# Ledger of designs, part 214: peptides against a protein of PDB entry 7AE7

Target 1, 321 residues: chain A of PDB entry 7AE7
Amino acid sequence: KVYKDLREFLEVLEQEGQLIRVKEEVNPEPDIAAAGRAAANLGKNQPAVFFEKIKGYKYSVVTNVHGSWQNHALMLGLDKNTSTKDQFYELNRRWDKFPVPPNVVKREAAPCKENVIDKDINLFEILPLYRINEQDGGFYISKASVVTADPEYPDDFNKLNVGTYRIQVKDRDRVGIQALAMHDIAVQLEKAEAENKPLPIAITIGNNPLVTFMASTPVGYNQNEYEFVGALQDGVPMDIVKSDLYDHLYVPAGSEVVLEGHIIPRVRTVEGPFGEFPGSYSGARLQCEVKIDRITHRTNPIFENLYLGIPWTEIDYLMAL

## One batch from the design tools (peptide; made by RFdiffusion4, then SolubleMPNN)

Design b2_p24_1_s3 (from b2_p24_1, 16 letters changed)
Fold by OpenDDE base, seed 4:
Structure b2_p24_1_s3 (fold): chain B 321 residues (1-321), chain A 24 residues (1-24)
Amino acid sequence: as target 1 above (321 residues)
Amino acid sequence: MEYDEVEKENQRRNAEAEAAFLAK
């Protein structure tokens, strides 16, 4: 089974009994985090949790999408009861199919282009933002697949980077992003900042689960994560579409929300603290700032966000494969 | 250019560069 988008995956999770649907209105805080913790306590078969109604917001939230070995098996299109060993074997078998280049679809064929916001941008109108942990210094977007290119080689698709970074919401149209020196985005940002130029960026939310998986998986600087997604789809290309603002950035065609903008050169602002684990906070630090210039989104976009429950988090599963 | 065209050209250029490096 191959998934075009998050929605197809959520449908399979629900069919397989790996998704809990919360139909009652919840408070963003503390109910989302509390329900996630409750779901984690249900045992080893931790389901995704889909919140249909969030007080004060128009759209839905889903969390814990990658939060179990069953969900990982289903992500690979395997039986949910496939052993971790067999999942690893299949992952490695498919990895050898790299590269599988993505298909570029037309703008009108891409679900992420159904709606456009290019003025009066307010992230809070599109994303049901909440604190993941009570002591977090702000609202975080924690499962975004962030797309950047090499500013010296913008047409080199091998240098197109799709990564997962910690993103704090700073304002209606601004986010802080953690670009560590070991990340490919840091190399690209260094080149842009050397010339005092903005780095083009697309922050994509609610993707094909293999995009999210590959964005969290380190690859070589001259390797494209989309080509690995095609490999992990057993040789079926994924669908990408050109960004609206930048000819050289491509986003997953099925993304729920795409935040297009730029990293402001040579600007650093306070970011954090963030609870990477319950009771464990990274300190506040100076990080890059992104200005959001355009949003595209699916109708009734689903905000996929990370669950940081006890004892196992989604990150533990994302990093274990 | 479409992705496939650009990528094929990149692969060609990379292979040529590698061959040129190995010939040194």
Scores: peptide ipSAE 0.029, ipTM 0.407, DockQ to the pose 0.011
Fold by OpenDDE base, seed 2:
Structure b2_p24_1_s3 (fold): chain B 321 residues (1-321), chain A 24 residues (1-24)
Amino acid sequence: as target 1 above (321 residues)
Amino acid sequence: MEYDEVEKENQRRNAEAEAAFLAK
């Protein structure tokens, strides 16, 4: 089984009893986090939690999509009861198929292009934002696949980077991004800032679960994460589409939301604190700032966000394979 | 709470975090 987007995966999770649908209206805080914790306490088979109605917002939230070994098995298109050992075996077998180049689809064939916002951008109208942890310094987008390119080699597809970074919402059209020196995005940003130029960026939310998995998996600077997604799909290419603002950036065709913009050169603003684990906060730091210039999104976009509950975080599963 | 109220709350939290950082 191969998934084109988050929605196809959520359908399978629901069919397999690995998704809880909350139909009643919830408050963003504390109900999302509380329901996530309650679901995590149901045992070893932690389901995703889908919130259909969120007070004050138009759209839905899903959490804990990768939050169990059953969900990981299903992500690989395996039986949900496939052992961890057999999941690793299959992952390694498929890894050897790298590279599997993605299909570039036309704009009209990409679900992420169904709606466009190019003026009066307000992230709060599109994303049901909430505080993940009680002491967070703000709202976070914690499960985005961030697309950047090498500004010296913008047409080198092998240098296209898809990574997961901590993103704090600063304003209606501004986010802080944690670009650490060990990340490929930091290399690309350094090159842009040396010339005092903006770094083009696409922040993609609600993806094919293998895109999210690969964005969280370190690869070589000259390796494209999309080509690994095709390998992990057992040789079936994934679908990507050109960004609207940049000819050299490609995003997953099925993304729920795409935030297109730029990292502002040589600007640093306070970001954090953020509770990466319950009771463990990383302090505030000066971090990069992104201006959002354009949004594309599916009709009724689903905001996929990270679950950081007890006893296990979703990160534990994303980093375990 | 409407998203406009949530936005204001986010602004408040960000401002508090910034103030706390600058006070160190």
Scores: peptide ipSAE 0.357, ipTM 0.867, DockQ to the pose 0.811
Fold by OpenDDE base, seed 5:
Structure b2_p24_1_s3 (fold): chain B 321 residues (1-321), chain A 24 residues (1-24)
Amino acid sequence: as target 1 above (321 residues)
Amino acid sequence: MEYDEVEKENQRRNAEAEAAFLAK
């Protein structure tokens, strides 16, 4: 099975008994985190948790999408009871199919383009934001696939980077991003800042589960994560679409929300603290700031966010490969 | 409020919310 978007994957998770649907209205805090912990304690097969109604917000949240070996098997289009060993064998077999170039679809064919916000941007109207951990210094977007390019070689598709970074909401149209020196985005940002230019960025939320997986998997600077997604789909290309603001940025065609903007050159603002692990908080640091210039989104967008409530977090399953 | 009082109150609220979820 290959998935075009998050919604097709959530349907399969629900059919396989790997999704809990919370239909009653919940408070963003503490109910989302509490329900996530409760669901993780209900058994050996940690389900995703889908919150249909959140007090004060219009849209839904889903958490723990990658939070089990069963969900990981289903992501690969395997039987949910496939052993971890056999999942790794199949992953390695498919990895050797790299590169599988993506299909570039027309704007009109891309679900992420159904709605546009280009003025009076307010992230709180689109994303049901909540504190993931009680001691978090703010609201985080923790499961986004962030798209950037090399500003010296913007047309080199092999240098297009899709990565996962810690993103704090700073204002209605501002986010902080943690770009560490070990990340490919830091190389691209250094080149932009040398010229005192903004770095174009697209922050994509609610993707095909293999996009989220590859964005969390280190690859070479001259390797495109979308070409690995096609390999992991056993040779089936994924669908991408051109960003609205930039000719050289491409986003997943099925993204629930796309935040298009730029990293402000040579500006650093306070970001954090954030609870990256239970009982471990990364302190506040001066980090890069992104201005959001445009939003595109699906009708009734689903906010996919990371579950961090119990040891063996969703990150541990994403990094255990 | 001291940090320990805030943390204790947060833990209480989280436990109540978790119990309320499991009771449904």
Scores: peptide ipSAE 0.033, ipTM 0.523, DockQ to the pose 0.030; fails the geometry check
Fold by OpenDDE base, seed 3:
Structure b2_p24_1_s3 (fold): chain B 321 residues (1-321), chain A 24 residues (1-24)
Amino acid sequence: as target 1 above (321 residues)
Amino acid sequence: MEYDEVEKENQRRNAEAEAAFLAK
């Protein structure tokens, strides 16, 4: 099976008994993190956890979407009981189909364009933000697929980067982003900052699970993650749409939320601490700052966020394939 | 407080919150 968006995948997870739906109102803290830990302790068959109602917020949260081998099998459209060996074999077989170019859809056909916020931006109105770990220095967006391009070659689709980065919420319309030198985004940012120009950015949340997987998988600088998504869909192209602010940035057509903005050139602000691993906090560092200029989102957007809590975190599964 | 004491307290709090969630 191929999924167009997060919602189609969550439906399959629920049908396969790999999603727990929490219907009662929860407190953002500590209930979301506690439920994630509890789900992780259910053994090797860790379900996703979907929170329908969060106190003080309008929208829902889902965590631990990639948090088990069963969920990974289902992501590949395989039987949930497919062995890790057979999942790896199938992934490698499909990887060799690269490139599979995406379909560019019209703005009117893209679910991520259903609603627009272009003034008085407040991230707390659109995202049910919470501390993932008790000692976190703020609210984090941990499963975003971040879209940037090479500012020297903005029309080169092969240099379009879709990556996963640590993002801290700094204000209603600002986020910190950790762009390390090993990331393709750092190359693009260096080019923009050399000219003292903003780097255009689209932070996409709640995607097709293969987009999230590929955004967490290192590829070559001249390879597009969307073309690998098509390969991993066994040759079925994924759907992308042009961003509203930038002609050269394309986002997944089915994204739940798209934050469009720019990295402010040559500005560094304090970011962290964040509990990347249980009992391990990264220190506070000076990181890049993004101004959010426009939001597009689906009606009743689902905030997909990372679960961090026990050995075999969702990150461990994303990196193990 | 040494790092080990803070970590033990965090582990205790996390276990209590998890147990409280599973009991609902």
Scores: peptide ipSAE 0.039, ipTM 0.425, DockQ to the pose 0.027

Design b2_p24_1_s4 (from b2_p24_1, 15 letters changed)
Fold by OpenDDE base, seed 3:
Structure b2_p24_1_s4 (fold): chain B 321 residues (1-321), chain A 24 residues (1-24)
Amino acid sequence: as target 1 above (321 residues)
Amino acid sequence: MEYDEVEEKNKERNAAAEAAFLAK
């Protein structure tokens, strides 16, 4: 089975008994993080947790989407009881199909374009933001697929990068991003900053689960993550659409939310602390700052965020294969 | 407060919140 978007995957998770739906109104803190931990403690078959109603917010949250081997098997369109070994063999078999070029769809055909916000940007109106850990220095977007390009070769699709980075919300229209030197985004940012230019960015939230998987999987700088998604879909291309602000950036057509903006050149601001692992806080660091200039989103967007709790965390499953 | 005291309080709070969720 191939999924067009997060919603098709969540439907399958629910059908397979791998999603808990919380219909009662919850407090964003501490209830979301507490429910995620409780779900992780239900044993080896850790379900996703979908919160329909969050006090003070309009939209829903889903966590722990990749939080089990069963969810990982279903992501690959396999039986939920497929062994980790057989999942690994199938993943490797499909990996050899690279590249599978994506379909570029028209703006009118892309669900992520259903709604537009181009003024008075307020992230808190679109995303049900919460502290994942009590000691976090702020709100984090921890499961975004971040799209950037090489500013020297903006039309080279092979240099289009889709990566996962720690993102702290800093203001209504500003986020901090952790771009480490080992990340492909850091190479692209260095080129932009050398010329004192902004780096165009699209932060995509709530994607096809294989996009999220590939965004967390290191690939070569001249390899496109979308072409691997097509390979992992056993040769079925994924759908992408041009960003609204930039001709050279393409986003998943089915994204729940797309934050379009730019990294401010040569600006570093305090980011953190963040509880990346239980009992481990990364200290405050000077990190890059993104200005959000435009938002596109699906009607009733689902905020997919990472569950960070007792190991095995969702990160552990995303990095284990 | 030493790091160990904060970690213990977080463990107790987490355990209480988990128990409250499982009791629903």
Scores: peptide ipSAE 0.045, ipTM 0.408, DockQ to the pose 0.027
Fold by OpenDDE base, seed 4:
Structure b2_p24_1_s4 (fold): chain B 321 residues (1-321), chain A 24 residues (1-24)
Amino acid sequence: as target 1 above (321 residues)
Amino acid sequence: MEYDEVEEKNKERNAAAEAAFLAK
């Protein structure tokens, strides 16, 4: 099984008994995090948790999408009871299919383009934002696949980077991003900042689960994560579309929300703390700031966010293979 | 800035953004 988007994956999770649907209205805090922790305590088969109604918000939240070996097996299109060993062997077998180039679809064929916001941007109107951990220094977008390019080689598709970074909401139209020196985005940002230029960015939320997986998987600077997604789809190309603001940035065609903007050159603002692990917070640091200039989104967009419960956490499954 | 001052500043900023959404 190959998934075009998050919705197709959530449907399969629900069919396989790997998704809990919360139909009653919940408070963003503490109910989302509390329900996620409660679901993680259900034992070995940790389901995704889908919140249909969040008080004060229009749209839904899903968490713990990658939060079990069963969900990981289903992501690979395997039987949910496939052993971790067999999942690993299948992952490696598919990895050897790299590169599998993506299909570039037309704008009108991309679900992420159904709606556009290009003025009066307010992230709170689109994303049901909440604190993941009680002691978090703010609202985080923790499962975004962030797209950037090399500003010296913007047309080199092999240098197009899709990565997962810690993103704190700073304002209605601003986010902080943690670009560490080991990340490909940091190399690209350094080049842009050397010339005092903005770095174009697309922050994509609610993707095909293999996009999220590959965005969390280290690859070479001259390797494109979308070509690995095609490999992990057993040779089926994924669908991508041009960003609206930048011809050289491509986003997953099925993204629930795409935040298009730029990293402001040579600006650093305080970011954090964030509870990376239960009871463990990374210190506050000066991090980059992104201005959001345009949003595209699916109708009734689903906000996919990370679950950080008791070990094993969702991040452990994203990084375990 | 000490860690606590930084944390409070981030909380205040995000609370202001939330309040500005809820006021609509």
Scores: peptide ipSAE 0.008, ipTM 0.298, DockQ to the pose 0.070
Fold by OpenDDE base, seed 2:
Structure b2_p24_1_s4 (fold): chain B 321 residues (1-321), chain A 24 residues (1-24)
Amino acid sequence: as target 1 above (321 residues)
Amino acid sequence: MEYDEVEEKNKERNAAAEAAFLAK
């Protein structure tokens, strides 16, 4: 089984008993985090948790999408009871199929283009934002696949980077992004800042689960994460579409929300603190700032966000392979 | 609580975090 988007994966999770649907209206805090912890305590078969109604917001949240070995098996299109060993064997077998180039679809065929916001940008109207941890300095987007290119080689598709970074919401149209020196985005940003130019960026939310998996998996600077997604789909190409603002940036065609903008050159603002693990806080730091210039989104977009809780975090499963 | 109220709380939290950082 191959998934075009998050929605197809959530349907399979629900069919397989690996998704809990919360139909009652919840408070963003503390109910989302509390329900996530309660679901994690249901044992080894930790389901995703889908919140249909969130007080004060229009749209839904899903958490813990990658939060179990069963969900991980289903992501690979395997039986949910496939052993961890067999999942590793299958992952390694598929990895050898790299590269599998993606299909570039037309704008009209891309679900992420169903709606456009290009004025009066307000992230709070589109994303049901909440604090993941009680002591977080603000709201975080913790499971986005962030797309950037090499500004010196913008047409080199092999240098297109899709990564996962800590993103704090700073204002209606601004986010802080943690671009550490060890990340490929930092190399690209350094080149842009050397010329005092903005770095084009697309922050994509609610993706095909293999896109999210590959965005959290380090690859070579000259390797495209989308070509690994095709390999992990057992040789079936994924669908991408050109961004609206930039000819050289491509986003997953099925993304729930795409935030298009730029990293402001040579600007650093306070970001954090953030509880990366329960009881472990990364302190505030000076980080890059992104201006959001355009949003595209599916009708009734689903905000996929990271589950951070005891006994296991969702990160433990994303990095386990 | 509407998202506007959540936005204001976020601004207050961000401002508090910034003040705490700059005080170090």
Scores: peptide ipSAE 0.292, ipTM 0.844, DockQ to the pose 0.753
Fold by OpenDDE base, seed 5:
Structure b2_p24_1_s4 (fold): chain B 321 residues (1-321), chain A 24 residues (1-24)
Amino acid sequence: as target 1 above (321 residues)
Amino acid sequence: MEYDEVEEKNKERNAAAEAAFLAK
């Protein structure tokens, strides 16, 4: 089975008993994190948790989408009871199908383009933002697939990078991003900053689960994550669409929310702390700042965010490969 | 407040919220 978007995957998780739906109104803090921990403690099956109603917000949150071996099997379109060994075997078999080029769809066919916000941008109107950990220095977007390109070779599709980075909300239309020197985005940012130019960026939220998986999986600088998604779909291409602001950036056609903007050149602002691991906080650091210039989103967008509870965390399943 | 006092309060608050979720 192949999924076009997050919604098709959530439907399968619910059918397979791998999703808990919370229908009652919850407080963003502490109820989202607490319900996630409670669900994780119910057993080894660690379902996704879908919050339909969040006090003070219009839209829903889902957490722990990748938070179990059952969910990982279903992501690959396998039986939920497929052994970890057989999942790894199948993943490796499909990996050898690289590259599988994506389908570029028309703007009118892309669900992520259903709504546009190009003025008076306020992230809090679109995303039910909350502190994942009580000691976090702010609100984090922890499960975004971030799209950037090489500013020297913007038309080279093989250098299009889709990665997962720590993103703190700084203002209504600004986020801090952790671009470490080992990340492909840091190479691209260095080139842009050498010329004192902004780096174009698209921050995509609520994707096909294989996009999120590949964005969390290191690949070569000249390898496109979307071509691996097609390989992991057993040779079925994924659907992408051109960004609204940039001809050289492509986003998943089914994204729930797309934040289009730029990294401000040679600006660094305080970001953090963030509880990356239970009982461990990374200190406050000077990090890059992104200005959001445009938002596109699906009607009634679902905010997919990372579950950070007691081990095994969702990160442990995303990085276990 | 020392770091340990904040962690203890967070544990108590989290345990109460988890118990409230499981009671529904």
Scores: peptide ipSAE 0.042, ipTM 0.577, DockQ to the pose 0.029

